# Peptides against a protein of PDB entry 5HB3, part 93

Target 1, 150 residues: chain A of PDB entry 5HB3
Amino acid sequence: RQMQDRCMSEYNQRIRNAPEGSIDPFRMACYKIIGRCDLSNRSLDGLQTDVNDWIWLQFNLARETDRSLELAGESYGLAELQASIREIGLKHFPKTAAEDTNGSFGMFFYLQILAGMFEQAIAYLYPFSYVDAVHFAIALTYYGLLRPVD

## One batch from the design tools (peptide; made by RFdiffusion4, then SolubleMPNN)

Design b1_p22_7_s3 (from b1_p22_7, 11 letters changed)
Fold by OpenDDE base, seed 5:
Structure b1_p22_7_s3 (fold): chain B 150 residues (1-150), chain A 22 residues (1-22)
Amino acid sequence: as target 1 above (150 residues)
Amino acid sequence: MEELKKAIENGKKYKGEDIMSF
């Protein structure tokens, strides 16, 4: 807690008081990651990031905390991450094989798997790659991660 | 959301191989 408070203090101080162009984006990233600073902005400003960096950051920021102890709007756990993945899927990924121009369906499938959205991931993958969907379904079932509808 | 869009676009650009190709 003490370290988190220090990170938050330093983060806020730099955001408010740093001269224009003097902000070290890597230092700010460290504060964001370690201190979970500014959970309203779950990005690494000033850094070139890819989808792996983004999803890695989301998981690092996500914590299961007692919602009663968190200030309203500062809670970010697995449920909020899953909601974000759903929203991303609706806006930025193909819904059908006919809409897939860039083969990006695999990335959305991957994001859903990482977020533990196994049933949705398999359902999504099925129209794009039947064989792969079946193989993943078998594996997920074997590990007790997929809940088949009875 | 814009950063995620950029991140996805960057991921598509730099990850030449589909995740399913691994």
Scores: peptide ipSAE 0.030, ipTM 0.587, DockQ to the pose 0.067; fails the geometry check
Fold by OpenDDE base, seed 3:
Structure b1_p22_7_s3 (fold): chain B 150 residues (1-150), chain A 22 residues (1-22)
Amino acid sequence: as target 1 above (150 residues)
Amino acid sequence: MEELKKAIENGKKYKGEDIMSF
């Protein structure tokens, strides 16, 4: 708790008072990760990040805590992460094989798997790669992660 | 949102084939 409070204090002080161009983005990233600072902005400002960095950050920030203990508006758990992935999928990834110009369908499938969205992941992959979808469905079923509809 | 868009754009280098190679 003491370390988190210090991280939050330093983060807020630097955001408000640091001269323009003097902010070390790596230091700010450390405060964000360790202190869970500013959960309204779940990005690493001033750093070049890819989708893997983004999803890694989301999982590190996500916590299942008692909502009564969190500041209003700062709750971020698995449900919110899954909602974010759904939104990203709707806006930025192909819906059909005909729309896939860059082969990015696999990345969205991967994000859904990481977030435990197994049924949605298989359903999404199926029109892009039938064979792969079947293999993943078999594996997920074997481990009890996929619930076949009776 | 803008940083997420950048992250997605940077991630476009990962093709479906790359993910399925694991």
Scores: peptide ipSAE 0.021, ipTM 0.558, DockQ to the pose 0.086
Fold by OpenDDE base, seed 4:
Structure b1_p22_7_s3 (fold): chain B 150 residues (1-150), chain A 22 residues (1-22)
Amino acid sequence: as target 1 above (150 residues)
Amino acid sequence: MEELKKAIENGKKYKGEDIMSF
């Protein structure tokens, strides 16, 4: 709590009061990550990031805590992350192989796997790459991560 | 959403391929 409060204070002070062009984006990233600052904006502003950076940040910011103990702005867990991934999938990723013009289906599969959405990931991959979907399903089942339909 | 879209695009740019493309 104390560290979070300090990070939040420094973060907010810099965002509001820092002269133009004086903000170190890496320092701001540190405050965001360590302090879980500004969970409404789960990005690293001023940094060149890719999808791995984005998803890493999401998991770093996500916490499974009792919602009764969290401030409204602090409520971000795995469920919210999974919901975000689902929403992104609906908006930005192909639903069928015929819709896949840029080969992005694998990225959405990857994001679902990382988020523990194993059943959804396999179901999604299946029409794009049957063989890969089966291999992943076998592996996930072997490790007890995939719940086979009874 | 826009940040993720940008991140995906950047990921494709930097990796040169999708995760399933090998």
Scores: peptide ipSAE 0.035, ipTM 0.605, DockQ to the pose 0.071; fails the geometry check
Fold by OpenDDE base, seed 1:
Structure b1_p22_7_s3 (fold): chain B 150 residues (1-150), chain A 22 residues (1-22)
Amino acid sequence: as target 1 above (150 residues)
Amino acid sequence: MEELKKAIENGKKYKGEDIMSF
């Protein structure tokens, strides 16, 4: 708690008081990650990031806490992350094989798998790659992560 | 949202075939 509070204090102080262009984005990233600062903005400002960096950050910021202990604006858990992934899927990824021009379907499948959205991931992959969807379904079922309909 | 868009664009280099090759 003390470290988190210190990170939050430093983060807020720098955002408010630092001269323009003087902010080290890596330092701010450290505060954001360690202190879970500014959960309304779940990005690493001033850093070049890819989808892996983004999803990694989301998982680092996500916490399953007693929501009664968090301020309404500070609650971010797996459910909120999954909701974000769904929204991303709707906006930025192909819905059908006919819409996929660059093979990006695999990335969205990957994001869903990471977020534990196994049924949705398999359902999504199925029209793009039947064989792969079946193989992943078998594997997920083997590990008890996918519940086949009896 | 903008950072996410950038992240997605950067991620487009990972084609479905690459992901399925794991």
Scores: peptide ipSAE 0.025, ipTM 0.574, DockQ to the pose 0.075

Design b1_p22_7_s4 (from b1_p22_7, 13 letters changed)
Fold by OpenDDE base, seed 5:
Structure b1_p22_7_s4 (fold): chain B 150 residues (1-150), chain A 22 residues (1-22)
Amino acid sequence: as target 1 above (150 residues)
Amino acid sequence: MEELEKAIENGKKYLGEEIMKF
């Protein structure tokens, strides 16, 4: 708690008061991650990040905390993460095999799997790769992560 | 988490590692 409060204080102070170009983006990233700062902006500003960095950050920031202890509008748990992935999927990933020009459907499938959106992930993958969807469905069922509809 | 990791690793055998990176 004390460390988080200090990180939040330092983060906010630097964002507000630091001269332009003086901010170390790696230091700010550390404060953001450790302090869980500025949950409205779930990115690492000033750093080159890929999809893996992004999703890793989302999971690090996502917490199932008592919502009563979070400031209004700053709740970010698994449900909000899943909603974000869903939104990103609609905007940035192909909806059909005919729209897929670069094979990026696999990344969106992967993001859904990581977020525990197993049924949606399988349903999404199915029209792109039937065989892969079936194999993943079998694996997920074997581990009790996918519930077959009786 | 461990169960999910196992499921992903099992799935990667069929989907291929490259598809999981794109």
Scores: peptide ipSAE 0.009, ipTM 0.346, DockQ to the pose 0.070
Fold by OpenDDE base, seed 3:
Structure b1_p22_7_s4 (fold): chain B 150 residues (1-150), chain A 22 residues (1-22)
Amino acid sequence: as target 1 above (150 residues)
Amino acid sequence: MEELEKAIENGKKYLGEEIMKF
């Protein structure tokens, strides 16, 4: 708690008072990750990040905490992450094989798997790659992560 | 078991290749 409070204090002080162009984005990233600062903005400002960096950050910021202990607006858990992935999927990824011009379907499948959205992931992959979808379904079922419909 | 292990390995390779595209 004391370390988080210090990180948050330093983070806020720098955002508000630092001279323009003097902010070290890597230092700010450290405060964001360690202190879980500014959960309303789940990005690393001033850094060039890819999808892997983004999803890594989301999981690092996500916590399953007692909502009663969190300040209003500071709750970010797995459910919120899953909701974000669904939204991103609808906006930025192909819905059908015919829409896939760049082969990005695999990334959306991967994001769903990471977030534990196994049924949705298999259902999504199936029209793009039948064989792969079946293989993943078998594996997920074997590990008790996928519930086959009777 | 062997078929499932192969499927998992193939799946990991597939995911790895997709990750490297980004």
Scores: peptide ipSAE 0.006, ipTM 0.309, DockQ to the pose 0.086
Fold by OpenDDE base, seed 1:
Structure b1_p22_7_s4 (fold): chain B 150 residues (1-150), chain A 22 residues (1-22)
Amino acid sequence: as target 1 above (150 residues)
Amino acid sequence: MEELEKAIENGKKYLGEEIMKF
C-alpha cells in the first residue's frame, strides 16, 4: 500500500509538473506498473512496445479485487482484460482464413490463450489451422482447462 | 488505441519474421 501510494504520487506529480522532454519513460513505466497508475491508459507512453509488451502490461495491471473496494473507474481485472482482447480481435485480426493475409491469426490465438479464453481460442484457431486447433484442444482438455461441450 | 495498434503492427512483423525463419 505505502509503496503503491508513493508511486501514484510520483507518477501524478511528474505528469503534471515535469518539464517537457524531461520525463524518463522507463521510470514512468515503473511507477505505472508498481502503482497501477492511470488505469484508463493501459499503455507505456514514450516506449516502443510490441504485442507481448502490451499483453504483459495488461496482466501486470489487472487485479482481482473486491470491486466494492476499488474506486469508481479504477476496476481492471481479468474480465476487463478479456473484454479488451475481444475488442482487439474484432478490430485488428482476421475473422476468417480468407481475410488472413499476414498470418496474424496466431497472435490473436495466443492472446486468447493467455487470457484464459480457451474455448474461444480453439474456436477461432479451428478454421485457420485444423490440426493445431485439435492438438491444442487435446492438451487443454488433458489439463482440465477446456471443457468439451457434452 | 494508437499504442495498441502500434503494438499489434510490431507483433505482426515479429511473427512474420519468425515464421519466415522456419
Scores: peptide ipSAE 0.010, ipTM 0.454, DockQ to the pose 0.075
Fold by OpenDDE base, seed 4:
Structure b1_p22_7_s4 (fold): chain B 150 residues (1-150), chain A 22 residues (1-22)
Amino acid sequence: as target 1 above (150 residues)
Amino acid sequence: MEELEKAIENGKKYLGEEIMKF
């Protein structure tokens, strides 16, 4: 708690008071991650990030906390992450094999798997790669992560 | 959102490049 509070204080102070161009984006990233600062902006400003960096950050920021203890509007857990992934999927990833021009379906499948959206991930993968979808479904079922609908 | 879009596009590029290696 003390470290988190310090990170939040430093983060807010730097955002407000730092001279233009003097902000170290890596330092700000550290404060954001450790302090869970500014959960409304779940990005690493001033850093070149890829999808892996983004999803890594989302998981680092996501916490299953007692919602009763969180300030209204600052709750970010797995459910919110999953919602974000769904939204991203709708906007940025192919919905059918015919729309897939660059093989990006695999990335969206990967994001869904990471977020525990196993049923959705398998359902999504199925039209792109039947064989892979079946193999993942078997594996997920074996580990008790996929509930086959009877 | 814009950063995520950029991250996704970078990811798509990366994935495309990796897929082409196979």
Scores: peptide ipSAE 0.011, ipTM 0.452, DockQ to the pose 0.075

Design b1_p22_8_s1 (from b1_p22_8, 15 letters changed)
Fold by OpenDDE base, seed 1:
Structure b1_p22_8_s1 (fold): chain B 150 residues (1-150), chain A 22 residues (1-22)
Amino acid sequence: as target 1 above (150 residues)
Amino acid sequence: MEKEHELLAELLEKQLARERAA
């Protein structure tokens, strides 16, 4: 808690008072990750990132703790991440093969798998690639990660 | 959340572009 408070203080100080161009984005990233500062903004400004970096950050910031112990508005866990992935899917990814012009369906499948949304991921992949969906379903079932849907 | 979604969308587009160029 002491470290978190210190990180929060320094983070806020830098955001408010640092001259333009003087903020070390890596330092700010450390405050974000270690101090869990400003969880409403789960991005690393000033850093060149990719999708893998983004999802890595989301998981690092997600905590399955008692919400009563977290600051108001600062609760973020796996459920919230999964909800975000779902919303992202609705907005930015094709729903059917006919809508897929960029071949981006695989990326959404990937994100769902990482977020533990196995049943939804397989269901999503199935109309795009039957063969791949079946193979993944078999593997996930073998490892006890996929449950049959009634 | 909207800002994060926009960022992800941008990252996805860049990723797809890289994959097509490779």
Scores: peptide ipSAE 0.287, ipTM 0.825, DockQ to the pose 0.758
Fold by OpenDDE base, seed 5:
Formats: sequence, structure tokens, C-alpha cells
Structure b1_p22_8_s1 (fold): chain B 150 residues (1-150), chain A 22 residues (1-22)
Amino acid sequence: as target 1 above (150 residues)
Amino acid sequence: MEKEHELLAELLEKQLARERAA
């Protein structure tokens, strides 16, 4: 707790007092990851990141915390991440094969799998590639991750 | 959440562009 408080203090101090352009983005990233500072902003400003970095950060920041102990707006867990991925899917990814112009369906499938949205991922993939969907379904079932409806 | 979605969208577009260039 002391370390976290110190990180938060330093993070806030730097955001408020540091001259423009003088903030080390890597240091700020460390505060965010280790100190869990400013969880409302789950981005690494000033760093060149990719989708893998983004999703890695989301998982690291996501915690199963007792919502009763968290201040309103600071709770970020797997459920919130899954909700975010759903919303992103609705806005930025094709819903049908006919809408797929860039072949981006695979990326959305990937994100859903990482977020543990296995049933939804398989259901999404099936109209794009039924063969792949079946193979993944078999594998997920084998590992007990897919819950088939009885 | 909207800012995060916009960031992810940008990153996705960049990644797709990289994959097409490869």
C-alpha cells in the first residue's frame, strides 16, 4: 500500500507540475502498471504501441476487486474488459461475411478469445469460417473452456 | 471508454496496414 501511494503521489505530481514534453513516457507507464495510477485512462501516452500492447495492458490493469471497496469509477475487471470488447466489436468489426472488406474478423475473434469470451467468439467466427470455428470449438471443449448448451 | 475504443481502432488499422505491407 505504501508503494502504491507513493506511485500515485509521484504520478499526480508529474502530471501537474512537469513541463510540457518533459515527462518520460516509460516512467509514466511504470506508474500506471505498477501503481495502478489513473485507471480511467488505460492508455500509454507518448509510446508507440500496438494491439498486443493494448490488450496486455488491459489484462494487467483488470483486477477482480470487491466493488464495495472501490470508489465509484475505479473498478475495472474482466467483466468491464469484456463489455469493452463487445462494444468495440459492434462499432469496428464486421458482423457478417458480407460486411468484411478487410478480413478483420480474425482480429475480433482473437480479442474475444483472449478475453475469455469463448462461446461468443465461436459463434462470431462460424459464419466467416465454419471449419475454423469447429476446430476451435473442439479444442476449447477439450480443455473445458467451452460450455455447450444442453 | 470512447477514447479507449478510438485508440484500439487506430491500433487495429495500423496493424492491418502492416500486415498488408508484409
Scores: peptide ipSAE 0.284, ipTM 0.824, DockQ to the pose 0.766
Fold by OpenDDE base, seed 2:
Structure b1_p22_8_s1 (fold): chain B 150 residues (1-150), chain A 22 residues (1-22)
Amino acid sequence: as target 1 above (150 residues)
Amino acid sequence: MEKEHELLAELLEKQLARERAA
């Protein structure tokens, strides 16, 4: 708690008082992650990141606790992340094999799996790769993660 | 949220570009 408070204090002070571009982006990233500062802005400015870094950050910032238990009065959980992935899928990924011009379906499948959207992931993958969808479905069922519909 | 979506979209495009170049 004390460390988190210090991170929040430093983060807020630097954001308000430091000249633009003068702050160590790695230090700010630490404050963001540990202090959970400004959860409405879940990006690491000034850092070269990839999709894996992005999703890792989202999971680290996500909490299952209610807003009332959050220090900053902001809430971000798995449900919000799943909603984001769903919306991204609607806007940026192919819906059918016919729409797949660049083979990006695998990335969306990957994001859904990471976010625990197992049923949706399998359903999405099925028209693109039947064999892979079946294999993943079997594996997920074996581990009790897939909830098939009757 | 929209800002985050656009960021992810950009990252995805970059990743796909890297994969095509490999």
Scores: peptide ipSAE 0.291, ipTM 0.826, DockQ to the pose 0.748
Fold by OpenDDE base, seed 3:
Structure b1_p22_8_s1 (fold): chain B 150 residues (1-150), chain A 22 residues (1-22)
Amino acid sequence: as target 1 above (150 residues)
Amino acid sequence: MEKEHELLAELLEKQLARERAA
């Protein structure tokens, strides 16, 4: 607790008082990841990141704990991440094969799989690629992650 | 949340561009 309090204090001080351009983005990232500071801002400013880095960060920040036990006073779990993925899908990904102009459906499928949204992922993929959807469904069923319909 | 989604959208576009260039 003492360490976390110190992290939060340092983080807040730097965010508020540091001259522009003087903040070490890697240090700030450490405060965010280790200290769980400012969970409302789940981004690593000043760093070159990709989609994989983004999703990695989301999972690391997500906790399945009682809100009352969170020292940061904020809660973010898998359910919130899944909700975020759904919202992103509605805004930034094709809903049908006819809307797919750049082949981005695969990325949304990937994000859904990572977030454990298996049934939704398969349902989404099916109209884009029947064969792939079937293969993934078989694999997910084999590992007990997808329940077959009776 | 909206800001995070826009960031992801940007990252997605960059990723797709990289994949097309590879």
Scores: peptide ipSAE 0.276, ipTM 0.821, DockQ to the pose 0.765

Design b1_p22_8_s2 (from b1_p22_8, 17 letters changed)
Fold by OpenDDE base, seed 5:
Structure b1_p22_8_s2 (fold): chain B 150 residues (1-150), chain A 22 residues (1-22)
Amino acid sequence: as target 1 above (150 residues)
Amino acid sequence: MDKEHELLHKLYLKDLEKKKAA
């Protein structure tokens, strides 16, 4: 708690008082990750990042905290991440094979798998690649991650 | 949330461009 409070204090101080362009983006990233500062902004400004960095950050910031214990009005957990991925899928990824021009269905499948949205991931993959969907379904079932609907 | 979604989309497009250039 003490370390988090210190991170929050330093983060806020730098955001408010530092001249524009003088803030070390790596230091700010450290505060973001360690201190979970400013959870409303889940990005690393000033850094060159990719999709993997983004998703990694989301998972690091996501915490299953009892809403009762989060004094800070900003709750971000797995449910919120899953909701975000769902929304991203609806907006930016193909819904059918006919809409897929760049083979981007794989990325959305990947994001859903990472977020534990296994049933949705398989259902999504099925029209794009039947064989792959079946293989993943078998594997996920084997590990007890996929709940077959009776 | 919309900003984050847009960011992810931008990052994805950037990654695609990098893959095409490689």
Scores: peptide ipSAE 0.257, ipTM 0.796, DockQ to the pose 0.834
Fold by OpenDDE base, seed 2:
Structure b1_p22_8_s2 (fold): chain B 150 residues (1-150), chain A 22 residues (1-22)
Amino acid sequence: as target 1 above (150 residues)
Amino acid sequence: MDKEHELLHKLYLKDLEKKKAA
């Protein structure tokens, strides 16, 4: 708690008072990750990031906290992440093979798998790659992650 | 939420461009 409070304090102070361009982005990233500061802005400004960095950050920030202890409005857990991924999929990824010009379906499948959206991931993959969908379904079932519908 | 989604999309496009150049 003490460390988190210190991180929050430092983060807020720097965001408010530091001259533009003077903030070490790595330091700010540390405060954000450790302190879970400003959960409404889940990005690492000033850093060169890729999709893997983005998703890694989302998972690190996502916590299953007791809702009773969280201040109203700053809850971010797995459910919110899953909702976000779903929305991203609807907006930015192909829904059918005919819409897929760049082979981007694989990335969305990957994001869904990482987020534990296994049934949805398989359902999504199926029309793009039947063989792969079956293989992943078998594997997920083997590990007890996919619930076969009887 | 929309901002984060757009950011991800931007990052993805950037990654695709890098792969095509590679």
Scores: peptide ipSAE 0.254, ipTM 0.793, DockQ to the pose 0.813
Fold by OpenDDE base, seed 1:
Structure b1_p22_8_s2 (fold): chain B 150 residues (1-150), chain A 22 residues (1-22)
Amino acid sequence: as target 1 above (150 residues)
Amino acid sequence: MDKEHELLHKLYLKDLEKKKAA
């Protein structure tokens, strides 16, 4: 808790007082991750990032804490991440094979798997790649991660 | 939330461009 408070303090101080262009983006990233600062902005400014970096950050910021203990508006857990993934899917990824011009279905499948949305991921993948969906379903079932619908 | 979603989309497009150039 003390470390988190220190990170929060330093993060806020630097954002407010640091001269323009003088902020070390890696240091700020460390403060953000450790302190979970400004959870409304889940990005790392000033860093070259990719999709993997983005999703990694989301998981690092997500915490299963008692919502009652978090300040109003700064609760971010797995449920919120999963909700975000769903919204992203609706907005930016193909819903059917006919809509997929760039083979982007694989990325959305990947995001769903990482977020633990296994049933939804398999259901989504099935119309795009039947063979792959079956293989993943078998593997997920073997490890007890896929719940067969009775 | 919208900003994060747009960011992800931008990152994805960037990754696609990198793959096409490779």
Scores: peptide ipSAE 0.261, ipTM 0.796, DockQ to the pose 0.829
Fold by OpenDDE base, seed 3:
Structure b1_p22_8_s2 (fold): chain B 150 residues (1-150), chain A 22 residues (1-22)
Amino acid sequence: as target 1 above (150 residues)
Amino acid sequence: MDKEHELLHKLYLKDLEKKKAA
């Protein structure tokens, strides 16, 4: 708790008082990851990141905590991440093969798999690639990650 | 929440551009 408080204090101080461009983005990233500072902003500003970096950060920040003890806005767990991915999919990824111009369905499928949204991932993939969806469904079922509907 | 979604979308587009250039 003491370390977290220090991280939060330093993070806030730097965000408020540091001249623009003077903040070491890696240091800020450390505060974000270790201190879980400002969970409303789950990004690494000033760093060149990709989708993999983003999803990695989300998983590192996600914690299962007693929601009753968390302040409003500080709760971020797997459920919130899954909700976020779902919303991202609805807004930014193709819903049908006819809408897919760049093969982007694969990325959304990938994100859902990483987030443990296996049933939704397979259901999403099926209209885009039947063969792949079946193969993944078989594999996921084999490992007990997909529950077949009797 | 919308900000994070937009960020991811931007990152994805950037990645696509990199792949096309590669």
Scores: peptide ipSAE 0.260, ipTM 0.794, DockQ to the pose 0.844

Design b1_p22_8_s3 (from b1_p22_8, 13 letters changed)
Fold by OpenDDE base, seed 5:
Order: C-alpha cells, then sequence, then structure tokens
Structure b1_p22_8_s3 (fold): chain B 150 residues (1-150), chain A 22 residues (1-22)
C-alpha cells in the first residue's frame, strides 16, 4: 500500500506539474504497470507500442484486487476487461463474414479466448470458419473450459 | 503491419473515449 501510494503521488505530481515535453514516458509506464496509477487510462502514451503490447497491458492491469484496497472508482478486474472486449467487438470488429474485409475476426476471437469468453468466442468464430470453430470447441470441451448445453 | 496498426488505433481511440467519459 505504501509503495502504491508513493507511485500514485509521484504519477499525479508529474502529470500536473511537469513542464511540457519533460515527462519520461517510460517512467510513466512504470507507474502505470507497477503502481496501477490512473487505471482509467489503459494506454501507454508517448511510447511506440503495437497491438500485442496493448493486449499485454490490458491483461496485466486486469487484477482481482480486494475492492477494499482500491479506491472505489479504480477497480479493474476480469469482468471489466470482458466488458471492454465486448464493447470493442461491437464497435471495431466484423459481426458477420460479409462485413469482414481485412480478416480481423481472428483477432477478436483471440481476445475473447484470452479473456475466458469461450462460449462467445466459439459462437463468434462459427460463421467465419466452421472448421476452426469445431476444432476449438472440441479442444475447449476436452479441457473442461467449454460447457456444452445439454 | 498496417492492419495491426489500424486495429491498435481503434483500440486506443476506445481507451481515450472511456477516459473522457470518466
Amino acid sequence: as target 1 above (150 residues)
Amino acid sequence: MQKEHDLLAKLYEEDLAKKKAE
């Protein structure tokens, strides 16, 4: 708690008081990742990142923390991440094979799998690739991750 | 690479939108 409080204090001080262009983006990233500062902003500003870095950050920040230790407005767990993925899917990914122009359906499928949204992932993949959906369904069922409807 | 960049841009825009709503 003391370390987090210090990180948060330093983070806030730098955001508010640092001269324009003087903020070290790597230091700010450290505060974000280690100190869990400003969880409402889940991006690394000022850094060259790719989609894998973004994914990594989202899942690292999504922690089941005791709600008692986090300020009421800054809880970010798996449920919130899953909700975010659903929203991203609705806004930025194809809903049908006919809407898929760039093959991005695979990335959304991947995000859903990482987030443990297995039933939704298979249901989503099915109209894009029947064969792949069946193979993943079999594998997920084998490992007890997919609950087939009786 | 361009496809990944475009996707990243969309994801960052979503993060920014959430930040503004809070």
Scores: peptide ipSAE 0.090, ipTM 0.683, DockQ to the pose 0.052
Fold by OpenDDE base, seed 3:
Structure b1_p22_8_s3 (fold): chain B 150 residues (1-150), chain A 22 residues (1-22)
Amino acid sequence: as target 1 above (150 residues)
Amino acid sequence: MQKEHDLLAKLYEEDLAKKKAE
């Protein structure tokens, strides 16, 4: 708790008071990841990141922590991550094969799978690739991750 | 590379929008 408070204090102080360009982005990233500072901002400013880095960050920040221990009143767990993925999907990914101009449907499918949204992932993939959707459905069912509707 | 960059930009914009709403 003391460490978290110190991290939060240092993080806030640096964001507010540090001269422009003097902030070490790696240090700030450490405060975010380790100290869980400013969970409302789930990006790493000042770092060259790719989609994989973003994905990694989202899942690392999504922790099932005892909400009572989180001083900042901000909790970010799997449920919040899943909600975020749904919103992102609605805004930024194709809803139908006809809307798919860049083949990005696979990325959204991947995000849903990672987040444990298996039924939604299969349902989403089905109109884009029937064969792949069936194969994934079979595999997920075999491992008990997908509940077939009778 | 450009496709990934565009997607990342959209995701960052979404994160920023959420921060402003809170």
Scores: peptide ipSAE 0.090, ipTM 0.683, DockQ to the pose 0.077
Fold by OpenDDE base, seed 1:
Structure b1_p22_8_s3 (fold): chain B 150 residues (1-150), chain A 22 residues (1-22)
Amino acid sequence: as target 1 above (150 residues)
Amino acid sequence: MQKEHDLLAKLYEEDLAKKKAE
């Protein structure tokens, strides 16, 4: 808690008072990741990042902590990440095979798997690739990660 | 896979754009 408070203080101070161009983006990234500062902004400014970095950041920030220890409005756990993925899916990914113009369904499937949304992931994949969906379902069931519907 | 990465890149850029707008 003490470390988090210090990180937050320094983060806010730098954001507000640092001269233009003087902010070390890596330091700011550390404050965000370690100190969980400004969780509403889940991006790393000033850094060359790719999609893998984005994914990594989302999941690293999605920590299950005692919400009572977090500042109001700064809670971000797995549930919130899962909600975000659902929203992303609704906005940016095909909902049916007929809507799939660029073959992006696999990425959404991947995101759902990473987030532990196994049943939803399989259900989503099924109309796009029956064979793959069945194979993943078998594997997930074998490892106890998927609950078969009766 | 490349097309999927391109879409995620768009999502990333969208998030960055939202941040800049704030």
Scores: peptide ipSAE 0.076, ipTM 0.675, DockQ to the pose 0.088; fails the geometry check
Fold by OpenDDE base, seed 4:
Structure b1_p22_8_s3 (fold): chain B 150 residues (1-150), chain A 22 residues (1-22)
Amino acid sequence: as target 1 above (150 residues)
Amino acid sequence: MQKEHDLLAKLYEEDLAKKKAE
């Protein structure tokens, strides 16, 4: 709590008052990750980042915390991450095999799996790769992550 | 795999662009 408070304070102070170009982006990233500052903005400004960094950040920030204990009244948990992934899917990923021009279905499947959206992931994968969908379904069921519908 | 990463990279850039527009 104390550390989080300090992070929030420093983050807010620097973002508002720091001279242009003087902000250490790594430090700001630390404040965001550790202090969970400005959870509505899940990006790392000023850093040379790639897609892996983006993915990592999304999942790292998605913490199951008691909302009542969060300082800024903001919460970002698994549910919010899942909602974001759904939105991304609707906007940017193919809905059917016929729409898949670049083979990106696998990445969306992967994101859904990472987010624990197992049923949706299998359902999504099925029209693209039946065999893979079945294999993943079996594996997920084996580990108790997928509940087969009777 | 590379094509998939490229798509996500676009998403990342889009998020950054949205932030800058705010």
Scores: peptide ipSAE 0.083, ipTM 0.679, DockQ to the pose 0.088; fails the geometry check

